# Designs tried in a protein design run: peptides against a protein of PDB entry 6B4J. Part 141

Target 1, 315 residues: chain A of PDB entry 6B4J
Amino acid sequence: DITMQWYQQLQDASMQCVLTFEGLTNSKDSQAKKIKMDLQKAATIPVSQISTIAGSKLKEIFDKIHSLLSGKPVQSGGRSVSVTLNPQGLDFVQYKLAEKFVKQGEEEVASHHEAAFPIAVVASGIWELHPRVGDLILAHLHKKCPYSVPFYPTFKEGMALEDYQRMLGYQVKDSKVEQQDNFLKRMSGMIRLYAAIIQLRWPYGNRQEIHPHGLNHGWRWLAQILNMEPLSDVTATLLFDFLEVCGNALMKQYQVQFWKMLILIKEDYFPRIEAITSSGQMGSFIRLKQFLEKCLQHKDIPVPKGFLTSSFWRS

## One batch from the design tools (peptide; made by RFdiffusion4, then SolubleMPNN)

Design b1_p21_5_s1 (from b1_p21_5, 10 letters changed)
Fold by OpenDDE base, seed 2:
Structure b1_p21_5_s1 (fold): chain B 315 residues (1-315), chain A 21 residues (1-21)
Amino acid sequence: as target 1 above (315 residues)
Amino acid sequence: RKKELEEIREEILKSLEELLS
């Protein structure tokens, strides 16, 4: 399976990255530990500062991240920090930065859906300039949310139940599995972030270049989902999240073909979702149904709430 | 409508193959 090969390649690259900076992470030297912490903060704090407040602030954050990745010194926590402080510094920062972007999907976007757009536009812009960060974003995303690939992990003989639950994306702490609502909330956040990344371009970059992971991957995701049997509650939830965020962009790009897909979802795929939906899971199903019916009736997909406008960039 | 839906499925699958190649 080509999709699974792609998944595995990204995971392997991520693991190799971790091994590359193991010297930095496992060092007992006090100076190395200090450098590690400084680099970690320099990589992650700017991402946490991303907000919907002003485009100018977003540009400052972007420039800071790009400067750090370019080997330039940046101010972090009142100190000058550079990836050149350690031979493994760049690899470490790229990994932690990518991890933080996905974490913002898992946490911030999960709670505040509109936060997807400012985070995504920075991630997209950084990905364009630093492809390795993009690959690591995918690796982290796929590991936490296999449905972003998409694939549904299967239980293997001899596997512990907890390990299977973790493969599905659940958090398991002290032998307690995460509640379904919290699980779906986190998955939703990550899918929404992904759906935003694939459609957004950093406005101050060279827009003539091809998006490193563009809307064609949105089409791929939908096509792959439709070629899979639905998973209870998960498929209806994430399909809605995905379409709400990038449906308008897909409509504009694929036009008639997009509407054909939407009809196929409504008339062919919906009955399959319904067949596996329990009475307690009807909420996600109904939400998707209402969204599709509204879109088909109006022959339009609304621009998602929080989409960045020209006025945002002038602020 | 069933025939139309099948045609749409085939088109989507073809597009998927192109994206994966």
Scores: peptide ipSAE 0.369, ipTM 0.902, DockQ to the pose 0.706
Fold by OpenDDE base, seed 4:
Structure b1_p21_5_s1 (fold): chain B 315 residues (1-315), chain A 21 residues (1-21)
Amino acid sequence: as target 1 above (315 residues)
Amino acid sequence: RKKELEEIREEILKSLEELLS
């Protein structure tokens, strides 16, 4: 399975990255610990500062992240910080930055869907300049949300139930599994972030280059989902999230082909979702139904709330 | 519409194969 090979390759690369900076992370030296913390803050704080407020602020954040990744000193917590402070600094920062982008999907976007767009455009722009960060974003995303690949993890013989639950993307703390609503909320945030990344380009970059992970991956994702048996509640939820965020962009890009896919979703795949949907899971099902019906009726998918406009970039 | 849907499915699957290739 090519999809699983891709998944595994990204996970392997991520694991190798962790091993590469293990010296920095496991150091008992006080200076190394300080450097680690400074680098971690320098990588993650700018991402947390991303907001929908102003394009100018977003540019400043982007420039700061790019400067850090480029080996330039940046100001963080009143101190000058550089990845050159440690031989493993760059790998560590790339990993933590990628992790933070995914965490913003998991947390911020999950709670505020409109936040997907400013986070995604920065992530996309950084990915264009720093491909390794992009690969690590995918690795983190895939690990936390296998549905973003997409695939459904399977229980293997001898596997602990908790490990299986974690593979499915659930958080397990003190032998207690996360509630389904919280799980779906986090998965939704990550899918929405991903759907935003694949359609957005940093406006101040080289626009002549191809998007490093563009809308073709959105098409791939949909096609793959449609070729899989639906999972109860999960498929309906994430399919809606994905289409709400990137459906308009896919419509513009793929035109007639997109509408054919949407018809297939409504008339062939949706009944399969219905067949596995319990009475307690009707919320996600109904939401998807209403969305599909509205889009097909109007022959349009609305621009998602929070989509970045020219006015945002002039702000 | 069963035939039409099957044709669409085949087209999409073909596109998927092309993307994975």
Scores: peptide ipSAE 0.400, ipTM 0.912, DockQ to the pose 0.672; fails the geometry check
Fold by OpenDDE base, seed 5:
Structure b1_p21_5_s1 (fold): chain B 315 residues (1-315), chain A 21 residues (1-21)
Amino acid sequence: as target 1 above (315 residues)
Amino acid sequence: RKKELEEIREEILKSLEELLS
């Protein structure tokens, strides 16, 4: 499967990245430990500061991240920090930055859906300037949320149940698997972040260039989902999340083709989802149903709540 | 409508193949 090969290549690249900076992460030297911590903070704190409050603040955060990745010194925790402090510093920062973006999808976006847009636009802009960060974002995202590829992990002979649960994206702590609602919440956050990334461009970059991971990947995702058997609760939840966030953009980009796909979802795929939906999972199912019906009836997909407007960038 | 849906499926599958190539 070409998709699985691509996924594996991303994971291999991510693993290779980890190996590349292993000297920094495993160092017992006090100075190396200090540098590691400073770099980790410099990479992750700006991402955690992303908010829906003001475009000017978002620009400052972007500039700080870009400066760090460009080998320039940045102020972090009252100290001057640079990736040049260690030969493995850049690889480490790129990895941790990408990890943090995905974590914000998993945590912040999961709890506050509108947060997807400011996080995504920064991620997209950084990806445009630093392609390796983008690849690492995909690696982290797809590992935590295989449904973003999409694929459904399969249980293999000899695999521990907990390992399979983790492959499915569940957190397992102290032999206790994560509750389904929390699992879906995290997956939703990551899907929403992804759906936002593929449609957003940093407004202060060269917008004439092709998006490094644009809406064509959204089309691919939908097409691939439709070519797969639905998974109970998961498919209905994430399909809704995806369409709510990027459906408007896909509609504008693909026009008639998009509506054909939406009709296929409603008339062919949705009954297959219904057939595997239990009474306890009707919430997600009903939400998707209502969304599809409304969109088809009105021949429109609304701009998602939290979409960044010109007024945001002037603030 | 069945024929129309089949045509849509074929178009989408073709587009998927092109995107995966």
Scores: peptide ipSAE 0.377, ipTM 0.904, DockQ to the pose 0.678
Fold by OpenDDE base, seed 1:
Structure b1_p21_5_s1 (fold): chain B 315 residues (1-315), chain A 21 residues (1-21)
Amino acid sequence: as target 1 above (315 residues)
Amino acid sequence: RKKELEEIREEILKSLEELLS
């Protein structure tokens, strides 16, 4: 399976990255620990500051992240911090930055869907300038949310149940598996972030360049999902989330082909989802149904709530 | 890597075309 090979390559690259900065992460030296903490804060705090408040503030955050990744000193926690403070600093920062973007999908976007857009536009812009960060974003995203690939992890003989649950994306703490609603909420946040990334370009970059991971990956995702058997509750939830965030962009890009696909979803794939949906899982199913029916009836997919407008960038 | 991704895309798109035909 070509998709699984690609996924494994991303995971291998991510693992290799971790190995490259192991000296920094495992150091017992007080100075190395200080540098590690400073670099971690410098990489993650700007991402946590991303908001829908003002485009100018978002630009400042972007510039700070870009400066850090470019080897320039940045102010963090009242100190000057640079990736040059340690030979492994750049690899560490790239990894932690990518991890933080995905974590914002998992946490912030999960709770506030509109947050997907400002986070995604920064992530996309940074990806254009720093391709390795983009690869690491994909690695983190796909590991936490295999449905973003998409694939469904399979139980292997001899595997512990908890390990299988983790592979599926569940959090397991103290032998307690995460509740289904919390699991789906986190998966939704990550899918929404992904759907936003693939359609957004940083407005202050070179827009003549091809998006490093553009809408063609959204088309691929949908095509792959349609070619898979649906998973109970998960498929209906994430398909809705994906279409709500990037359906309008896909419609504009693929036009007639998009509508053919949407009809296929409604007429062929949706009954397959229905067949595996229990009475207790009808919420996500009904939501997807209503969305598809509305879009097909109106021959339009609405611009998602929170989509960044020209007025945002002038603020 | 771009070539590999394109090959993946083409394979999936062909599959979609088959579903739409």
Scores: peptide ipSAE 0.166, ipTM 0.740, DockQ to the pose 0.082; fails the geometry check

Design b1_p21_5_s2 (from b1_p21_5, 9 letters changed)
Fold by OpenDDE base, seed 1:
Structure b1_p21_5_s2 (fold): chain B 315 residues (1-315), chain A 21 residues (1-21)
Amino acid sequence: as target 1 above (315 residues)
Amino acid sequence: KKEELEKIREEIEKSLQELLE
């Protein structure tokens, strides 16, 4: 399977990245530990500061991240920090930055769906300038949310149940598996972030260039999902999340083809989802149903709540 | 990598097209 090969390549690249900065990570030297912590903070704090408040603040955050990745010193925690402080600093920062973007999907977007857009536009802009960060974002995202590939992890002979649960994206702590609602919430956040990334461009970059991971990947995702057997609760939830965030953009891009696909979803795929939906899981199913019916009736998909407007960038 | 991604896209698009026919 070509998709699985691509996924594995991403994971291999991510693992290789971890190996490249292992010296920094595992160092017992006090100075190295300090550098590691400073670099980690410099990489992650700006991402945590992303908000919907003002476009000017978002630009400052972007510039700070870009400066750090470019080898320039940045102010963090009252200190000047640079990736040049350690030979493995750049690889470490790229990895931690990418990890943090995905974590914001998992946590912030999961709780506040509108947060997807400011996070995604920064991620997209950084990806344009730093392709390795983009690859690492995909690696982290797809590992935490296999459904974003999409594929459904399978149980292998000899695998521990907990390892399988983790492979599915569940958190397992002290032999306790995460509750389904929390799991779906985290998956939703990551899918929403992904759906936002593939449609957004940093407005202060060269927008004439091709998006490094654009809407064609959204089209691919939908096509692949339609070719897969639905999973109970998961498919209905994530399909809704995806369409709510990037459906409008896909509609504009693919026009007639998009509507044909949406009809296919409603008429062919939706009954398959229904067939596997239990009475206790009707929430996501009903939500998807209502969304599809509304969109088909109105022949329109609304712009998602939180979409960044011109007024945002003037603030 | 780009070529591989393009191949994946084309294959999936073809599969979708078949479903739409």
Scores: peptide ipSAE 0.100, ipTM 0.707, DockQ to the pose 0.083
Fold by OpenDDE base, seed 3:
Structure b1_p21_5_s2 (fold): chain B 315 residues (1-315), chain A 21 residues (1-21)
Amino acid sequence: as target 1 above (315 residues)
Amino acid sequence: KKEELEKIREEIEKSLQELLE
């Protein structure tokens, strides 16, 4: 399976990255610890500052992240910080930055869907300039949300239930698995972020270049989902999330082909979802149903709420 | 209808294959 090979390759690359900066992370030296913390803050704080408020602020954040990744000193916590402070600094920062982008998906976007767009446009722009960050974003995303690949992890003989739950993307703390609603909320956030990334380009970059991970991957994702048996509640939820965020962009890009896919979803795949949907899971099912029916009826998918407009970039 | 849906599936699969190459 080519998709699974791709998944594994990204995970392997991510693991190798971790091994590369292990000296920095495991150092007992006080100076190394300080450098590590400074680099971690420099990588993650700007991402947490991303908001829907002003395009100018977003540009400042982007420039700061790009400067850091370019080996330039940046101000963080009142200190000058550079990846050159340690030979493993760049790898560490790239990893932590990518991790933080995905974390913003599972936390901020999960709670505020509109936040997907400003986060995604920064992530996309950084990915364009720093491909390794993009690969690491995918690695983190795939690990936390296997449905973004997509694949459904299977229980293997001898596997602990808790490990299986983690593979499915559940958080397990103190032997307690998170509630289904919280799980789906986090997965939704990550899928929405991904759906936003694949369609957005940083407006101050070279737009003539091909998107490093563009809408073709959205098409791939949908195609793969349709080739899989639906998972109860998960498939209906995430399919809706994905289509709500990038459906308009896919419609514009793929036109008639997109509508054929949407018809296939409604007429062939949706009944399969229905067959596995319990009475307690009707919320996600109904939401997807209404969305599909509305889109097919109107022959249009609305621009998602929170989509960045020209007015945003002038602010 | 069934035949049409099958054609759509084939087209999507072909498109997917092209993307994976």
Scores: peptide ipSAE 0.258, ipTM 0.860, DockQ to the pose 0.759; fails the geometry check
Fold by OpenDDE base, seed 4:
Structure b1_p21_5_s2 (fold): chain B 315 residues (1-315), chain A 21 residues (1-21)
Amino acid sequence: as target 1 above (315 residues)
Amino acid sequence: KKEELEKIREEIEKSLQELLE
């Protein structure tokens, strides 16, 4: 399976990255610990500062992240910080930065869907300039949300239930599995972030270049989802999230082909979702149904709420 | 209708294959 091979390659690359900076992370040396903490803050704080407030502020954040990744010193916590402070500094920062982007999907976007767009445009822009960060974003995303690949993890003989639950993306703490609503909320946030990344380009970059992970991957994702048996509650939820965020962009890109896909979803795939939907899960199902019906009726998919406009970039 | 849906499925599958190449 080509998809699973791709998944595994990204996970392997991520693991190799961790091994590369293990010396920095496991060091007991006081100076190394200080450097590690400074680098971690320098990588993650700017991402946490991303907001929908002003394009100018977003540019400042982008420039700071790019400067850090480029080996330039940046100010963080009142200190000058550079990846050159340690031979493993760059790998560490790339990993932590990518992790933080995915965490923002998991946390911030999960709670505030509109936050997907400013986070995604920065991530996309950084990915364009630093492909390794992009690969690591995918690796983190795929690990936390296998549905972003997409694949559904399977229970294997001898596997502990908790391990299986974690593979599915659930958080398990003190032998208690995460509530379904919280799980879906986190998954939704990550899918929405991904759907935003694949359609957005940093406006101050070289737009003549091909998007490093563009809408073709959105098409791939949809096609693969449709070739899979639906998963109860999950498929309806995430399919809606994906289409709400990038459906308009896919419509513009693929035109007639996109509408054929949407018809296939409504007429062929939807009944399969319905067949596995319990009465307690009707909320996600109905939401998807209403969305599809509205889009097909109007022959249009609305621009998602929070989509960045020209006015945002002038602020 | 079923035949039409099957045609759509085939077209999508073809497109997917092209993306994976």
Scores: peptide ipSAE 0.270, ipTM 0.864, DockQ to the pose 0.776
Fold by OpenDDE base, seed 2:
Structure b1_p21_5_s2 (fold): chain B 315 residues (1-315), chain A 21 residues (1-21)
Amino acid sequence: as target 1 above (315 residues)
Amino acid sequence: KKEELEKIREEIEKSLQELLE
């Protein structure tokens, strides 16, 4: 399976990255520890500061992240920080930055869906300038949310149940598996972030270039999902999340083909989802149903709430 | 209707293959 090979390559690259900076992370030297912490903060704090408040602030955050990745010194925690402080600094920062973007999907977007767009546009812009960060974003995203690939992890012989649950994306702490609602909330956040990334371009970059991971990947995702058996509650939830965030963009890009896809979802795939939906899972099912019916009836996919407008960038 | 849906499926599958090449 080409998709699984690609997934594995991403995971391998991510693991190799970790190995590359292990000297920095495992160092007992006080100075190295200080550098590590400074670099980690410099990489992650700007991402946590991303908000829907003002485009100018978002630009400042972007510029700071880009400067850091470019080897320029940045101010963080009252100190001047640069990836040049350690030979492994750049790899470490790229990894931690990518990890933080995905964590914002998992946490911030999960709780505030509109946050997907400002986070995604920064991620997309950074990805355009720093492709390795993009690959690492995908690696982290797909590992935490295999449904973003998409694939469904399988139980292997001899595997512990907890390990299987983790592969499925569940958090397992103290032998307690995460509640389904919390799991779906986190998965939703990551899918929404992904759906936003594939459609957004940083407005201050060279937009004449091809998106590094554009809407063609959204089309691929939908096509692959439709070729998979639906999972109870998961498929209905994430399919809705994906379409709500990037459906309008897909409609504009693929036009007639998109509507054919949507008809196929409604007429062929949706009944399969219904067949596996229990009475306790009707919320996600009904939400997807209503969305599909409304879109098909009106022959339109609404622009998602939180989509960045020209007025945002003027603020 | 079934035939139309199958045709759509085939078109989508073809498009997917083209993206993966």
Scores: peptide ipSAE 0.267, ipTM 0.863, DockQ to the pose 0.766

